Peptides against a protein of PDB entry 2C5K. Designs and how they scored, part 38

Target 1, 91 residues: chain A of PDB entry 2C5K
Amino acid sequence: EDPFQQVVKDTKEQLNRINNYITRHNTAGDDDQEEEIQDILKDVEETIVDLDRSIIVMKRDENEDVSGREAQVKNIKQQLDALKLRFDRRI

## One batch from the design tools (peptide; made by RFdiffusion4, then SolubleMPNN)

Design b2_p17_2_s2 (from b2_p17_2, 13 letters changed)
Fold by OpenDDE base, seed 4:
Structure b2_p17_2_s2 (fold): chain B 91 residues (1-91), chain A 17 residues (1-17)
Amino acid sequence: as target 1 above (91 residues)
Amino acid sequence: SMKKHREELIKKTKELE
């Protein structure tokens, strides 16, 4: 069992949900789910912190694939930043 | 679920800290 990869998978699914929501709701405050989406954005942000913490600890073991995990988190951060920008730009 | 998996990750992380 690798909880890191499972969390990555879960996070990407949440990001996809947010992306789909923004596409369907390009106007702020036009849907009752907006607050839920805002909560998901924050949850993803906090989850990234947890992922980073796990990588920091993993780096203490040179035998582990730290670079691969760092790349995954970097990608997630980039996706989150883009989605946050799009979400905040809605009128 | 994301909640459970996140908790598992945190638990594992703490074990290695």
Scores: peptide ipSAE 0.681, ipTM 0.942, DockQ to the pose 0.878
Fold by OpenDDE base, seed 2:
Structure b2_p17_2_s2 (fold): chain B 91 residues (1-91), chain A 17 residues (1-17)
Amino acid sequence: as target 1 above (91 residues)
Amino acid sequence: SMKKHREELIKKTKELE
């Protein structure tokens, strides 16, 4: 059982949901789900903080795959930033 | 769920601090 990898998986699923929503709703305020999507975006932001914290404490253990985990979080951050930009630039 | 898994992650993180 690895809660880090599970959270990463969950986060990726949420990002995918956001991506799908944006592709279906390219106009701001065009759907009742927009508020929910905004909430998901905030949840992902907070989740990234939790992921980063976990990596920091795991760096104390030389046997931990810190580099791999850091790469995963970096990828999530990049995806989130791209989605936020696409979401906010909708008219 | 994401909520449950995040709670588990936070718990484990605190144990390692």
Scores: peptide ipSAE 0.679, ipTM 0.942, DockQ to the pose 0.876
Fold by OpenDDE base, seed 1:
Structure b2_p17_2_s2 (fold): chain B 91 residues (1-91), chain A 17 residues (1-17)
Amino acid sequence: as target 1 above (91 residues)
Amino acid sequence: SMKKHREELIKKTKELE
């Protein structure tokens, strides 16, 4: 069991949920689920902090290569930033 | 599910700190 990979998987599922919502709701404030989506965005942001912390402590092991995990987190951050931009641009 | 997995990750992280 790898908690890091499980959290990454969960995070990607949440990002997909947000992406699908934005696609269906291109107008802000016309749906009662918008607050839930905002909460999910914040949960993802907090989760990224936890992922980064785990990478930092793993780097303290000389034989631990974390480059792959760093790339995964970087990808998640890029997806989140793109979704936040799309979400905020809705009129 | 996500909450439990995050808690597990944090627990493992603290064990290595």
Scores: peptide ipSAE 0.679, ipTM 0.942, DockQ to the pose 0.892
Fold by OpenDDE base, seed 3:
Structure b2_p17_2_s2 (fold): chain B 91 residues (1-91), chain A 17 residues (1-17)
Amino acid sequence: as target 1 above (91 residues)
Amino acid sequence: SMKKHREELIKKTKELE
């Protein structure tokens, strides 16, 4: 069992949930779930910190190649940034 | 559970620090 990959999977599922919400709710403040979505966004941000910390620790071991994990986190960050932009631009 | 998986990740990370 690899907790890193499981967390990545969980995070991507949360991002997908946020994406679906934004697609259905292009107006801010008109839905009871908006606060929950904001909380999920913050949870993803905190999760990325945990993922990065994990990579930093593994990178200190010369025998571990973390490039694949770094790419996964980079992808998650890009998705999060795009979703945050779309979420914040809703009127 | 995302919470449990994060806790597992943090635990293993701390073990390697």
Scores: peptide ipSAE 0.677, ipTM 0.941, DockQ to the pose 0.866

Design b2_p17_2_s3 (from b2_p17_2, 8 letters changed)
Fold by OpenDDE base, seed 1:
Structure b2_p17_2_s3 (fold): chain B 91 residues (1-91), chain A 17 residues (1-17)
Amino acid sequence: as target 1 above (91 residues)
Amino acid sequence: SREESVQKLREKTKELE
């Protein structure tokens, strides 16, 4: 069992769902769905903190492939930032 | 769920701290 990889997978899937929502809703709304997206984005930010914490602990073991996990987290952060940009630019 | 996976990750992290 590798909970790190499962969290990465689940997080990316969630971001993809939001990305698809934005594609279908190119104009900003003022309803429960828009608020839910904002809440999910905050949850993802907190998840990234948990991922980073796990990597910090793993760095204590010289034999761990930390660079690969750091790259995965960086990719998630980039995906999140791009998604926030798309979400905020809607009129 | 993602929440369950995150909880497992936190538990493993604490275990190694």
Scores: peptide ipSAE 0.492, ipTM 0.897, DockQ to the pose 0.885
Fold by OpenDDE base, seed 3:
Structure b2_p17_2_s3 (fold): chain B 91 residues (1-91), chain A 17 residues (1-17)
Amino acid sequence: as target 1 above (91 residues)
Amino acid sequence: SREESVQKLREKTKELE
């Protein structure tokens, strides 16, 4: 089992859940779900730190190509940024 | 869970540090 890939998968699924919520709630609210989403977004940011740390460690091994993992983290960061934009632009 | 997966990732990373 590769915990890196599992974390990537779980994180993307969480972001997708939030994205689906925003689709159903295109107007900003002030309820428990809105606050929970803000907390989850912060958790995802921390998760990205953990993913990057793991890549840094792997990159010290000259025999390992981490470009694939770096691309995966980049994709998650892009997904997070897009989600933040959708979330914050709601009226 | 995601929490458990993150913990496993941290542990593995620490092991390799």
Scores: peptide ipSAE 0.494, ipTM 0.896, DockQ to the pose 0.899
Fold by OpenDDE base, seed 2:
Structure b2_p17_2_s3 (fold): chain B 91 residues (1-91), chain A 17 residues (1-17)
Amino acid sequence: as target 1 above (91 residues)
Amino acid sequence: SREESVQKLREKTKELE
């Protein structure tokens, strides 16, 4: 069981769902779904904190290579930032 | 769910702290 990989997978899928929503709704709205997306984005930010904490703790074990996990978290952060930009730039 | 997965991650992390 590897909860780290499961969280990574779930988080990326959530971001993809939001990205698909933005594609279908390319103009800024003022409905319940827009507010929900903002809440989900904040939840993802906290999830990234949890992922980073996990990596920091794993680095304390000299036999643990965390480079792959760091790359995965970096990718999620980039995906989140790109998504925020798309979301905020809508007119 | 993602929420459940995050909780499992936090629990695993705390075990290693």
Scores: peptide ipSAE 0.497, ipTM 0.897, DockQ to the pose 0.880
Fold by OpenDDE base, seed 5:
Structure b2_p17_2_s3 (fold): chain B 91 residues (1-91), chain A 17 residues (1-17)
Amino acid sequence: as target 1 above (91 residues)
Amino acid sequence: SREESVQKLREKTKELE
């Protein structure tokens, strides 16, 4: 079991769900779903903190290469930032 | 769920700290 990979997978799936929502809702709404998305995005930010912490710990082990994991987290951060931009730019 | 996975990650990280 690799909890890191599972968290990465689950996080990307959540961001994809939000991205699909934005695609179907190109204008900003005033419903509960809009607020829920804001909450989920904040939760994803906290999840990224946990992912980064795990990488920091792994870097202390000379026998482990964390470059792949760092790339995965970077990708998630980019996905999150792009999603925030799409979400905030809606009229 | 992601929440459950995060908890497992935190536990694993704590064990290695």
Scores: peptide ipSAE 0.495, ipTM 0.898, DockQ to the pose 0.884

Design b2_p17_2_s4 (from b2_p17_2, 12 letters changed)
Fold by OpenDDE base, seed 3:
Structure b2_p17_2_s4 (fold): chain B 91 residues (1-91), chain A 17 residues (1-17)
Amino acid sequence: as target 1 above (91 residues)
Amino acid sequence: SMKKHREELIRETKKRE
């Protein structure tokens, strides 16, 4: 498996962890793990930057199809945005 | 490890730049 796909896989696992946390902790600040979850959110954001950089480099080669990778990153961004919204709206 | 995989991705990206 190439590094891009491995990172995508890792990122999705982290997103799932965040999702599970939000499901079990709908009240803000009620768990000692909340800070860790916030750190994971930031790590995912930084990871997306790395993923995008790799795609930009690939797009410079006309022989490479990046549409699939762009779709994967788009999906990750959408999931992240949704989770951030849910996380921030907890009372 | 996510960190190791990210580092690998970054390394490969830099090689192409």
Scores: peptide ipSAE 0.684, ipTM 0.945, DockQ to the pose 0.920
Fold by OpenDDE base, seed 2:
Structure b2_p17_2_s4 (fold): chain B 91 residues (1-91), chain A 17 residues (1-17)
Amino acid sequence: as target 1 above (91 residues)
Amino acid sequence: SMKKHREELIRETKKRE
């Protein structure tokens, strides 16, 4: 099992949870789970750092598919940024 | 869990550093 792909999968699952939460809670501070969601957002940010570090070391091995992994992380970053914006702009 | 998988990723990354 590739830990990178597993972490990507886990991260996307967390992002989906956040997305679903925002959809159900368009008003800030109206739910007890908001603090947990904020914690998840921070965890995802830290996870991205770990993913990037792994890619850096993989670039030293020509036999590894770095471009594919970079694209995956880029996608995660884009999703995170969009969710953060939506979360922060809730009325 | 996400925590365990992250720890595994970090461990493998450190081995390659």
Scores: peptide ipSAE 0.684, ipTM 0.945, DockQ to the pose 0.890
Fold by OpenDDE base, seed 4:
Structure b2_p17_2_s4 (fold): chain B 91 residues (1-91), chain A 17 residues (1-17)
Amino acid sequence: as target 1 above (91 residues)
Amino acid sequence: SMKKHREELIRETKKRE
């Protein structure tokens, strides 16, 4: 089992949940889950830090290719940024 | 699930540090 890939999978599932929530709730503060979604956003941000740390450590080993993992984290960051923008723009 | 997987990742990362 690769914990990095598992965390990536978990993170993507959380991002998907947030995306679905925003789609259903385009008005800020109109649902009891609002605070939970905000907490998930913060948790994803912190999880990305953990993912980056793991890549940094792997990259120190010149015999280990991290390009694929870097691309995965980059994609997650882009998804998070887009969701944060959409979430914050809700009236 | 996410919590334990994240903890596992951190643990393995620390082993390499």
Scores: peptide ipSAE 0.684, ipTM 0.945, DockQ to the pose 0.901
Fold by OpenDDE base, seed 1:
Structure b2_p17_2_s4 (fold): chain B 91 residues (1-91), chain A 17 residues (1-17)
Amino acid sequence: as target 1 above (91 residues)
Amino acid sequence: SMKKHREELIRETKKRE
């Protein structure tokens, strides 16, 4: 795999980790791992910036099709937003 | 692993900038 696809794979694994945590911990503030999950959320946000920057550079070459990569990043953003909503709505 | 892959992506991106 190229670096972009590997980072996408890593990011999706982190999103799955967050999803599993939310499912097991639907109450906020009473778990030692919550800070780690918050850190992972921030790492994913920063990773998305790196992915977008990579796509912008590729778009400079008109011969390269970036539509597939843009769709992958869009999907990751949608998953992140949904998880952030669920995480913040915990009582 | 994720850190190393991100660093590789950033390195390649910078080479193309």
Scores: peptide ipSAE 0.684, ipTM 0.945, DockQ to the pose 0.930

Design b2_p17_3_s1 (from b2_p17_3, 6 letters changed)
Fold by OpenDDE base, seed 1:
Formats: C-alpha cells, sequence, structure tokens
Structure b2_p17_3_s1 (fold): chain B 91 residues (1-91), chain A 17 residues (1-17)
C-alpha cells in the first residue's frame, strides 16, 4: 500500500463531496451542513501540506521521479482553489 | 485519518534516514 496515493484518493473524494454540495446549495447559509463543508475545505488544505512534505523528502533521492506526484498535488490544489472560489461566490 | 497518519509516519521515517 502506498500512503501517498491513498491520501490523494481520499482528498479527491473530499473535493467531490464539496463539489456536489455547492451544486445543491448555490445560496450561502441556508443549510446546517455548510459548517461541515467549511471544515472539509480546511482539512484538504492541511492534507496538501503533508503531501508536499512527502514530495520534498522524496526529492532528496535523485533516483526517485517525483514528477507524477507533483502533478497530482498540483491538480488537487487547482481543484481546491476552484471550489473555494465557487463556494465563496454563493449569495 | 489512518491513511494520513501512515503518510506522516513514512515521511518522518525518511527524514530521519
Amino acid sequence: as target 1 above (91 residues)
Amino acid sequence: SSNLEKLREATKKREEE
């Protein structure tokens, strides 16, 4: 088992949940789950820190290719930023 | 989560090597 890949998978599932919530709730403050969604957003941010740390450590070994992992984290960051923007723009 | 903890431990182990 690769902890990095499993964490990536878990994070993408969290992002998917947020996306679905925004789709169903395009108005802010009208649902009891909104606070939970905000917590998930913060959890993803903190998880990204741990993912980045793991990559930094791997880069110390020149024999390991980290390009794939860096691309995965970059994708997660882009998804998170897009979801944050959509979430904050709700009226 | 358990997965996140596993990642942190793996990273910590490599940092100490």
Scores: peptide ipSAE 0.687, ipTM 0.936, DockQ to the pose 0.936
Fold by OpenDDE base, seed 2:
Structure b2_p17_3_s1 (fold): chain B 91 residues (1-91), chain A 17 residues (1-17)
Amino acid sequence: as target 1 above (91 residues)
Amino acid sequence: SSNLEKLREATKKREEE
């Protein structure tokens, strides 16, 4: 088992949930789940810190290629930023 | 989550090596 890949998978599922919520709720404060979604956004931010730390440590081993993992985290960050922007722009 | 905890522990272990 690879904890990194599993965490990436879990994080992407969280992002998908947020995306679906935003699609269904284009007005801020119109649903009881909004606070939960805000919490998930913060959870993802914190998870990214852990993912980055794992990559930094892995990079200490010159025999390990981290480019794939870096790309995965970059993608997650981009998705998060886009979702945060969409979420915050809701009126 | 359990997976996140596993990642943190794995990272910690590698940091100590």
Scores: peptide ipSAE 0.689, ipTM 0.937, DockQ to the pose 0.932
Fold by OpenDDE base, seed 4:
Structure b2_p17_3_s1 (fold): chain B 91 residues (1-91), chain A 17 residues (1-17)
Amino acid sequence: as target 1 above (91 residues)
Amino acid sequence: SSNLEKLREATKKREEE
């Protein structure tokens, strides 16, 4: 069991849902799920904090390689930023 | 989520070590 990888997987699914929603709803406020999607965006942001914390703690052990996990979180952040931009730019 | 809670607990455990 690797909770980090499971959280990453869950987060990826959330990002995918957001992406699909933006594609289907290019006009802001046109659906009842709008607020829920906004909540998910914030939830992902908070999850990233937890992911980063776990990496910071792992980095205290010099024998543990965290580069892979850092890359995963970096990718998630990039996807989130792109989705946030697209979401906020909707008219 | 359950997974997130597990991550938090794992992190907490390591912080205390």
Scores: peptide ipSAE 0.687, ipTM 0.936, DockQ to the pose 0.930
Fold by OpenDDE base, seed 3:
Structure b2_p17_3_s1 (fold): chain B 91 residues (1-91), chain A 17 residues (1-17)
Amino acid sequence: as target 1 above (91 residues)
Amino acid sequence: SSNLEKLREATKKREEE
């Protein structure tokens, strides 16, 4: 399997977990899992760096279309930013 | 993550080409 697509899949599962957590815990600091969720947010940020690096390398080949992968990473970044905002705005 | 490591290795290999 393509490791890029598998990493994207894994990352989306992490984002879904964060989303579900925020939905269930709209109050900051009320659960033992909050620190773990914060760690997952950082893990996703670091994973995005690796995804972007892979795309940069692919762009060196003019015969390889990277637009699809760029769109996938863009979507992940947008989801992450939205989740960060929701997470930080909890009371 | 095994998948993340595979991605990193694949990227590294292409960078060296």
Scores: peptide ipSAE 0.686, ipTM 0.936, DockQ to the pose 0.941

Design b2_p17_3_s2 (from b2_p17_3, 8 letters changed)
Fold by OpenDDE base, seed 4:
Structure b2_p17_3_s2 (fold): chain B 91 residues (1-91), chain A 17 residues (1-17)
Amino acid sequence: as target 1 above (91 residues)
Amino acid sequence: SSSLEQLRKETEKKEKE
């Protein structure tokens, strides 16, 4: 099993949901799911912390390459930042 | 999620090593 990869997959699905929501709701507060989406955004942020922590301990092992995992987390962070900006800019 | 919990558990284990 590889919990890291599954977490990455789940996180990307959350980001996709947020993206779709923003597309459908360009006006802030126009839907009952607004708060839930905000919660998911925060959940993703916390998940990223866990992903980073896992990479840190993996980096302590000289025989393990973390480059791939770091790239995955970087991509998630970039997507999250973009979504947060779009979400917050809604009127 | 279960995977997230597993990730946290494994990370915590390694942090204590």
Scores: peptide ipSAE 0.663, ipTM 0.934, DockQ to the pose 0.828
Fold by OpenDDE base, seed 1:
Structure b2_p17_3_s2 (fold): chain B 91 residues (1-91), chain A 17 residues (1-17)
Amino acid sequence: as target 1 above (91 residues)
Amino acid sequence: SSSLEQLRKETEKKEKE
C-alpha cells in the first residue's frame, strides 16, 4: 500500500480502539487508560491534518482523481467527531 | 509511524516543487 492508504488504515484502527474503550468505560475518570485514549484522539486529529495536506498537493495534478481519498478522510472525520461526542458525554 | 513519516515527506516534497 501507498503511505496514504496505510495511514488511513492505522487511523481507523485507532478509532476502533477508542470505540471499544468507550463501550467498556461509559463513566469518566474510572480507568488509568483514559489519558492514553485522550492522547490517541489528539493523534488522530493531527494525522487528519497530514492527510488533508497530502490531498491538497495531489489536486495540483489534474491527472489525479482525489475524490476517493477525500471520501476516506471525510469518513474518518465523521467517525472522530462521533467518538469525541460520545467520549465527552460520559458521566 | 513510518507510514505517517513517509506521507509527510512525500507531501513536503511536492509542496516545494
Scores: peptide ipSAE 0.662, ipTM 0.934, DockQ to the pose 0.845
Fold by OpenDDE base, seed 3:
Parts: sequence; C-alpha cells; structure tokens
Structure b2_p17_3_s2 (fold): chain B 91 residues (1-91), chain A 17 residues (1-17)
Amino acid sequence: as target 1 above (91 residues)
Amino acid sequence: SSSLEQLRKETEKKEKE
C-alpha cells in the first residue's frame, strides 16, 4: 500500500484510541495510561508534519492533484484539535 | 512505524530532486 495512505490509516487508529480513552476516563489523572495518551497526541502532531511535507513535494508536480490528500490531512487535524480540547477540559 | 519511515524517505528524496 501507498505509505501516505497507511500512515493516514495508522494515525486515525491512534485518534480512535484517544477518543475511546477520553470516553472511558473523563476525569484527569485517574489512570496510568494518561501519560501514554499524551505521548500519542504528540506523535500524531509530528506525523501530521510529515504528511504535510509529503503533500508539499507533490504540489510541485502540476500533473498531481493533491486535493484528496489535503482533505485527509485536514480531517486528521480537525479530529486532533477536537480531541485535544476534550482531553484538556476533563476535570 | 515502517510506513512512516517509508513516507519520510520518499519525501526527503523528492525534496532533494
């Protein structure tokens, strides 16, 4: 499979894990996994940088439409931002 | 991640071209 699509898939899986964790742990600092979840959030942020870089080099080729990949990354960013907000607002 | 490393390598290669 295309590395870009596999990375997107893996990232979305990480986001789903975070989402499920927040649902099960709406109280901050109540679980040993919280630090791991925070690390995953940072890993996703770093991965997004790599995804964006890959799109930038694709944009240099006028014969390559990047709109689909840009939409995928935009979706990931939106999910990440929403999860960060939910995670930080836990009591 | 193997896929992430592959993506990084491909991107870096294209950036140098």
Scores: peptide ipSAE 0.662, ipTM 0.934, DockQ to the pose 0.849
Fold by OpenDDE base, seed 5:
Structure b2_p17_3_s2 (fold): chain B 91 residues (1-91), chain A 17 residues (1-17)
Amino acid sequence: as target 1 above (91 residues)
Amino acid sequence: SSSLEQLRKETEKKEKE
């Protein structure tokens, strides 16, 4: 598997972990894992930057279709934004 | 992760080409 797809897979697993945490902890500051979850959110944001950069360089080659990869990153961004909103709105 | 580092390396290499 190419690094891009593996990174996408790992990122989606991180997002799933965050989602599971939020479903179990609808109160801010609930337990000691909250700081770790915040760190994971930031890690995902940084990873998305790297994913986008990789797509940009691929776009320079007209023989490489990046539509699929762009869709994957878009999906990750949408999931991240939704999770950040849910996480930040916890009371 | 190892995969993330690999992605960064490949991207950086291509950016310099």
Scores: peptide ipSAE 0.662, ipTM 0.935, DockQ to the pose 0.847

Design b2_p17_3_s3 (from b2_p17_3, 5 letters changed)
Fold by OpenDDE base, seed 3:
Structure b2_p17_3_s3 (fold): chain B 91 residues (1-91), chain A 17 residues (1-17)
Amino acid sequence: as target 1 above (91 residues)
Amino acid sequence: SENLEKLREETKRREEE
């Protein structure tokens, strides 16, 4: 498995952890893991930057099909945006 | 992570090609 796919896998696991946390903690600041979850959100954002950079470079070669990787990153971004919305809407 | 580092190195290598 190439680094890109493994990074995608790891990122999705991080998103799953965040999802589980939000499900169990609907009140902001009621848990000592709150800050850690916020850090994970930022880590995912940074990871997406690296994923996008890799795709941009691949797109410079017309012989490389990046559609699959673009779809994967799009999915991660959608999941992140949804989780950020849910996280920020907690009372 | 190790995989993220590998991804960054791969990207850097390709950027220099």
Scores: peptide ipSAE 0.707, ipTM 0.945, DockQ to the pose 0.900
Fold by OpenDDE base, seed 4:
Formats: sequence, C-alpha cells, structure tokens
Structure b2_p17_3_s3 (fold): chain B 91 residues (1-91), chain A 17 residues (1-17)
Amino acid sequence: as target 1 above (91 residues)
Amino acid sequence: SENLEKLREETKRREEE
C-alpha cells in the first residue's frame, strides 16, 4: 500500500485513455469528450507536480533511494509530452 | 483521488519534519 505507486498507476491509466482517444479522434473538436480529455491532460500535469514534490522531500533523507521513483516520473513526463504534442497537432 | 490526497498529506507531513 504505497500512495506514490498507486498514483503512478492511476496516472498511467489516464495517459492510456488519452492515447486511445487520440487514436479514435484525429480531428479536433469532433466529439463531446474533447473537453474531458483536455481536463485529464491538465490533471496529469498537476499530479506530476505532486509526484515531484514527494520525491524532493524523500531526497532530503539520504537513506532513502528515490532513483526508481525518479525514473517512473520521468517516464510519465515523456509520455505526457508526446500525447500533448499529438493532441495539439489534430486539425 | 484518495491516493493522491494520501500522497499530498504524506509529503506535507515530511516537509514539516
């Protein structure tokens, strides 16, 4: 029961939903869920801030290894950036 | 979410220590 890992899991599920939506809707504004997807993108961005904050605090304790968590957040950021680019490129 | 709130609370607690 680790809140960090559960948040990571939930965030990845959100990213997968966005990915699937973009695949099905390659034209901007062609679906009623467009605004909801935009909201999810913003929610993920804010969640990443919270994940980063938790890592920063953990890094203050030199006895705690945060390398794994940093790698997870880095991966999420890369996925988000790619999805944002694809989402914004839709015409 | 519940998990996000738990994460925030844990972070806040640690920040104050």
Scores: peptide ipSAE 0.708, ipTM 0.945, DockQ to the pose 0.873
Fold by OpenDDE base, seed 1:
Structure b2_p17_3_s3 (fold): chain B 91 residues (1-91), chain A 17 residues (1-17)
Amino acid sequence: as target 1 above (91 residues)
Amino acid sequence: SENLEKLREETKRREEE
């Protein structure tokens, strides 16, 4: 499997971890892992930048179809935004 | 991760072409 697809897979696993954490800890500041989860959120944001850069470069070659990769990154962004909203609105 | 590093290196290589 190519690096792009593996990075997507790893990112999806990180998002799943965050989702599971929010389910178990719906109150802010009551667990020692909260700072680690915040770090993972930032890591995912940074990874998305790298994924987007790779797609931009690939688009320079008109013979390469990037629509599938764009859809994958769009899905990751949507999941991240939803998780950030849920995480930040915890009481 | 190793895969993220590989992705970055591939992107950099393509940018230089």
Scores: peptide ipSAE 0.708, ipTM 0.945, DockQ to the pose 0.888
Fold by OpenDDE base, seed 5:
Structure b2_p17_3_s3 (fold): chain B 91 residues (1-91), chain A 17 residues (1-17)
Amino acid sequence: as target 1 above (91 residues)
Amino acid sequence: SENLEKLREETKRREEE
């Protein structure tokens, strides 16, 4: 079992939930779940910090290839940034 | 979550090595 990969999986599921919410709620403040979605966004941001820390530590061992993990985190960050932009642009 | 906790503990352990 790899906790890193499981955390990545869980985070992507959270991002998918946010994406689906934005699709159904393109107007700010039109649903009582909005605060929960904002909390999830913050949780993802904090999780990314933990993912980055784990990669930094792994990079100390030259025998471990972290390129794949770095790509995964980069993808998550890109998805988060896009969702945050869409969420904040709602009127 | 449990997995996030495991990740944090693993990271902490490696930081101390």
Scores: peptide ipSAE 0.707, ipTM 0.945, DockQ to the pose 0.878

Design b2_p17_3_s4 (from b2_p17_3, 6 letters changed)
Fold by OpenDDE base, seed 2:
Structure b2_p17_3_s4 (fold): chain B 91 residues (1-91), chain A 17 residues (1-17)
Amino acid sequence: as target 1 above (91 residues)
Amino acid sequence: SENLEKLREETKKKEEE
C-alpha cells in the first residue's frame, strides 16, 4: 500500500473522466456536468501540488530514488495541461 | 480522498523531521 501510487492512480482516473467528457461534449455549456468537470480539473491541480511536495521531501533522503515518481507527476501534468487546453477551446 | 489525506500526512511528517 503506497498512498502516492494510489493518488496517482486516482488522478489518472479523473483525467480519463475529463477526457471522455470532452470527447462527448465539444461545445461549452453543453450539459449540466460541465461545472463538475471544472471542479475535477481544480481538484487535480491541487493534487499535483501534494504529489510534488511528497517528492520534495523524499528527495531529502539520499537512499530514495524519486525519478520514477517525478516521471509519473510530469506525465500527469502534461495530461492535465492538454485537457485544460481542449476544455477551454470548446465554443 | 483517504489516500490523498494519507499522502499529505506522510509528507507533513517527513517535512517535520
Scores: peptide ipSAE 0.658, ipTM 0.932, DockQ to the pose 0.857
Fold by OpenDDE base, seed 4:
Structure b2_p17_3_s4 (fold): chain B 91 residues (1-91), chain A 17 residues (1-17)
Amino acid sequence: as target 1 above (91 residues)
Amino acid sequence: SENLEKLREETKKKEEE
């Protein structure tokens, strides 16, 4: 089992949930789940820090290729940034 | 999560090496 890949998978599922929520709730504060979604956004941000840390230590080993993992984290960051922008734009 | 904890522990272990 690779904890990194499982964390990535779980994070993407969280992002998907956020995306669906934003689609259904274009007005800020109109749902009881608002705070929960905000918490998930923060959780994803913190998880990304952990993912990056794992890549940093992996990079210290010249025999390990981190390019794939870096690409995965980059993708997650891009998705998060887009969702954060959409979430914050809600009135 | 369990997986996140595992990731953190593995990272910590490698940082200490």
Scores: peptide ipSAE 0.658, ipTM 0.932, DockQ to the pose 0.846
Fold by OpenDDE base, seed 5:
Structure b2_p17_3_s4 (fold): chain B 91 residues (1-91), chain A 17 residues (1-17)
Amino acid sequence: as target 1 above (91 residues)
Amino acid sequence: SENLEKLREETKKKEEE
C-alpha cells in the first residue's frame, strides 16, 4: 500500500467527476451541486500541496527516483488548471 | 481520507529526520 499512489488515484477520480459535471452544466449556477464542485476543486488544490511536500522530502534521498511522481503531480496540476478555467468561464 | 492522512504522516516523519 503506497499512500502517494492512492492519493493520486483519488484525486484523479475527483477531477473526473468535475469534468463530467462541467460537460453537463455549461451554465453557471445551473443546479444545487455547483457549490459542492467548487469545494472539490479546493480539496484538490490542498491535496496537491501535500503531494508536492512528499516529493520534496523524497528528493533528499539521492537513492530515490522521484521523476515518476513529479510527472504524476504535474499531470494533475495541468488537469486542475484546465478544469478551473472551464468552470470559471461558464456563463 | 485515510490515505491522505498516511501520506501527511509519512511526510512529516521524513521532514523531522
Scores: peptide ipSAE 0.658, ipTM 0.933, DockQ to the pose 0.849
Fold by OpenDDE base, seed 1:
Formats: sequence, C-alpha cells, structure tokens
Structure b2_p17_3_s4 (fold): chain B 91 residues (1-91), chain A 17 residues (1-17)
Amino acid sequence: as target 1 above (91 residues)
Amino acid sequence: SENLEKLREETKKKEEE
C-alpha cells in the first residue's frame, strides 16, 4: 500500500474518533480528553495540506490520474468541516 | 507518523525533479 492511501486511512480513523467523542460529549469542557480531540483536529488539518501537495505533484505526470485521490481528499475535508462545526457548537 | 513522513519525502523528491 502506498503512503497516500495509508495516510487517508489513518486520517479517516481520526475523524471517526472525533465523531464518536462529539456524540458522547455534547457539552464543552466537561472532559479531560477535549484538549486531545482539539489536537487531533489540528493534526488532520495539517495532514490535508500534505495530501494536497502530493496531488499537485502527481498532476505533473500526464499519465497519472489524480481524480480519485482528489475525491478522497475532498471527502476528508467535508467530514472535517462538519465535525468542526459540531464541535464548536457545543455549549 | 511513518506513512505521513514517507508521503512528505516522496512529494519533496518529486518537487525537486
């Protein structure tokens, strides 16, 4: 398995963890793991930058189809944005 | 992570070509 696909897989697992945490903790500041979740959110954001950079480089090869990878990153971004919104709306 | 580092290195290598 190539590094890109493994990174995508790991990122999706992180997003799932965040989703589960939000479901269990709909009130902000009531748990000592909240800071860790915030750190994971930032890690995902930084990882997306690296994923995008790799796609840009791949586009330089005319024989390389990047549409699939672009779709994967787009999906991750959408999931992240939704989770950030839910996380920030907690009172 | 190891895979993230590999991804970064591969990207960097191709950018320098």
Scores: peptide ipSAE 0.657, ipTM 0.932, DockQ to the pose 0.861

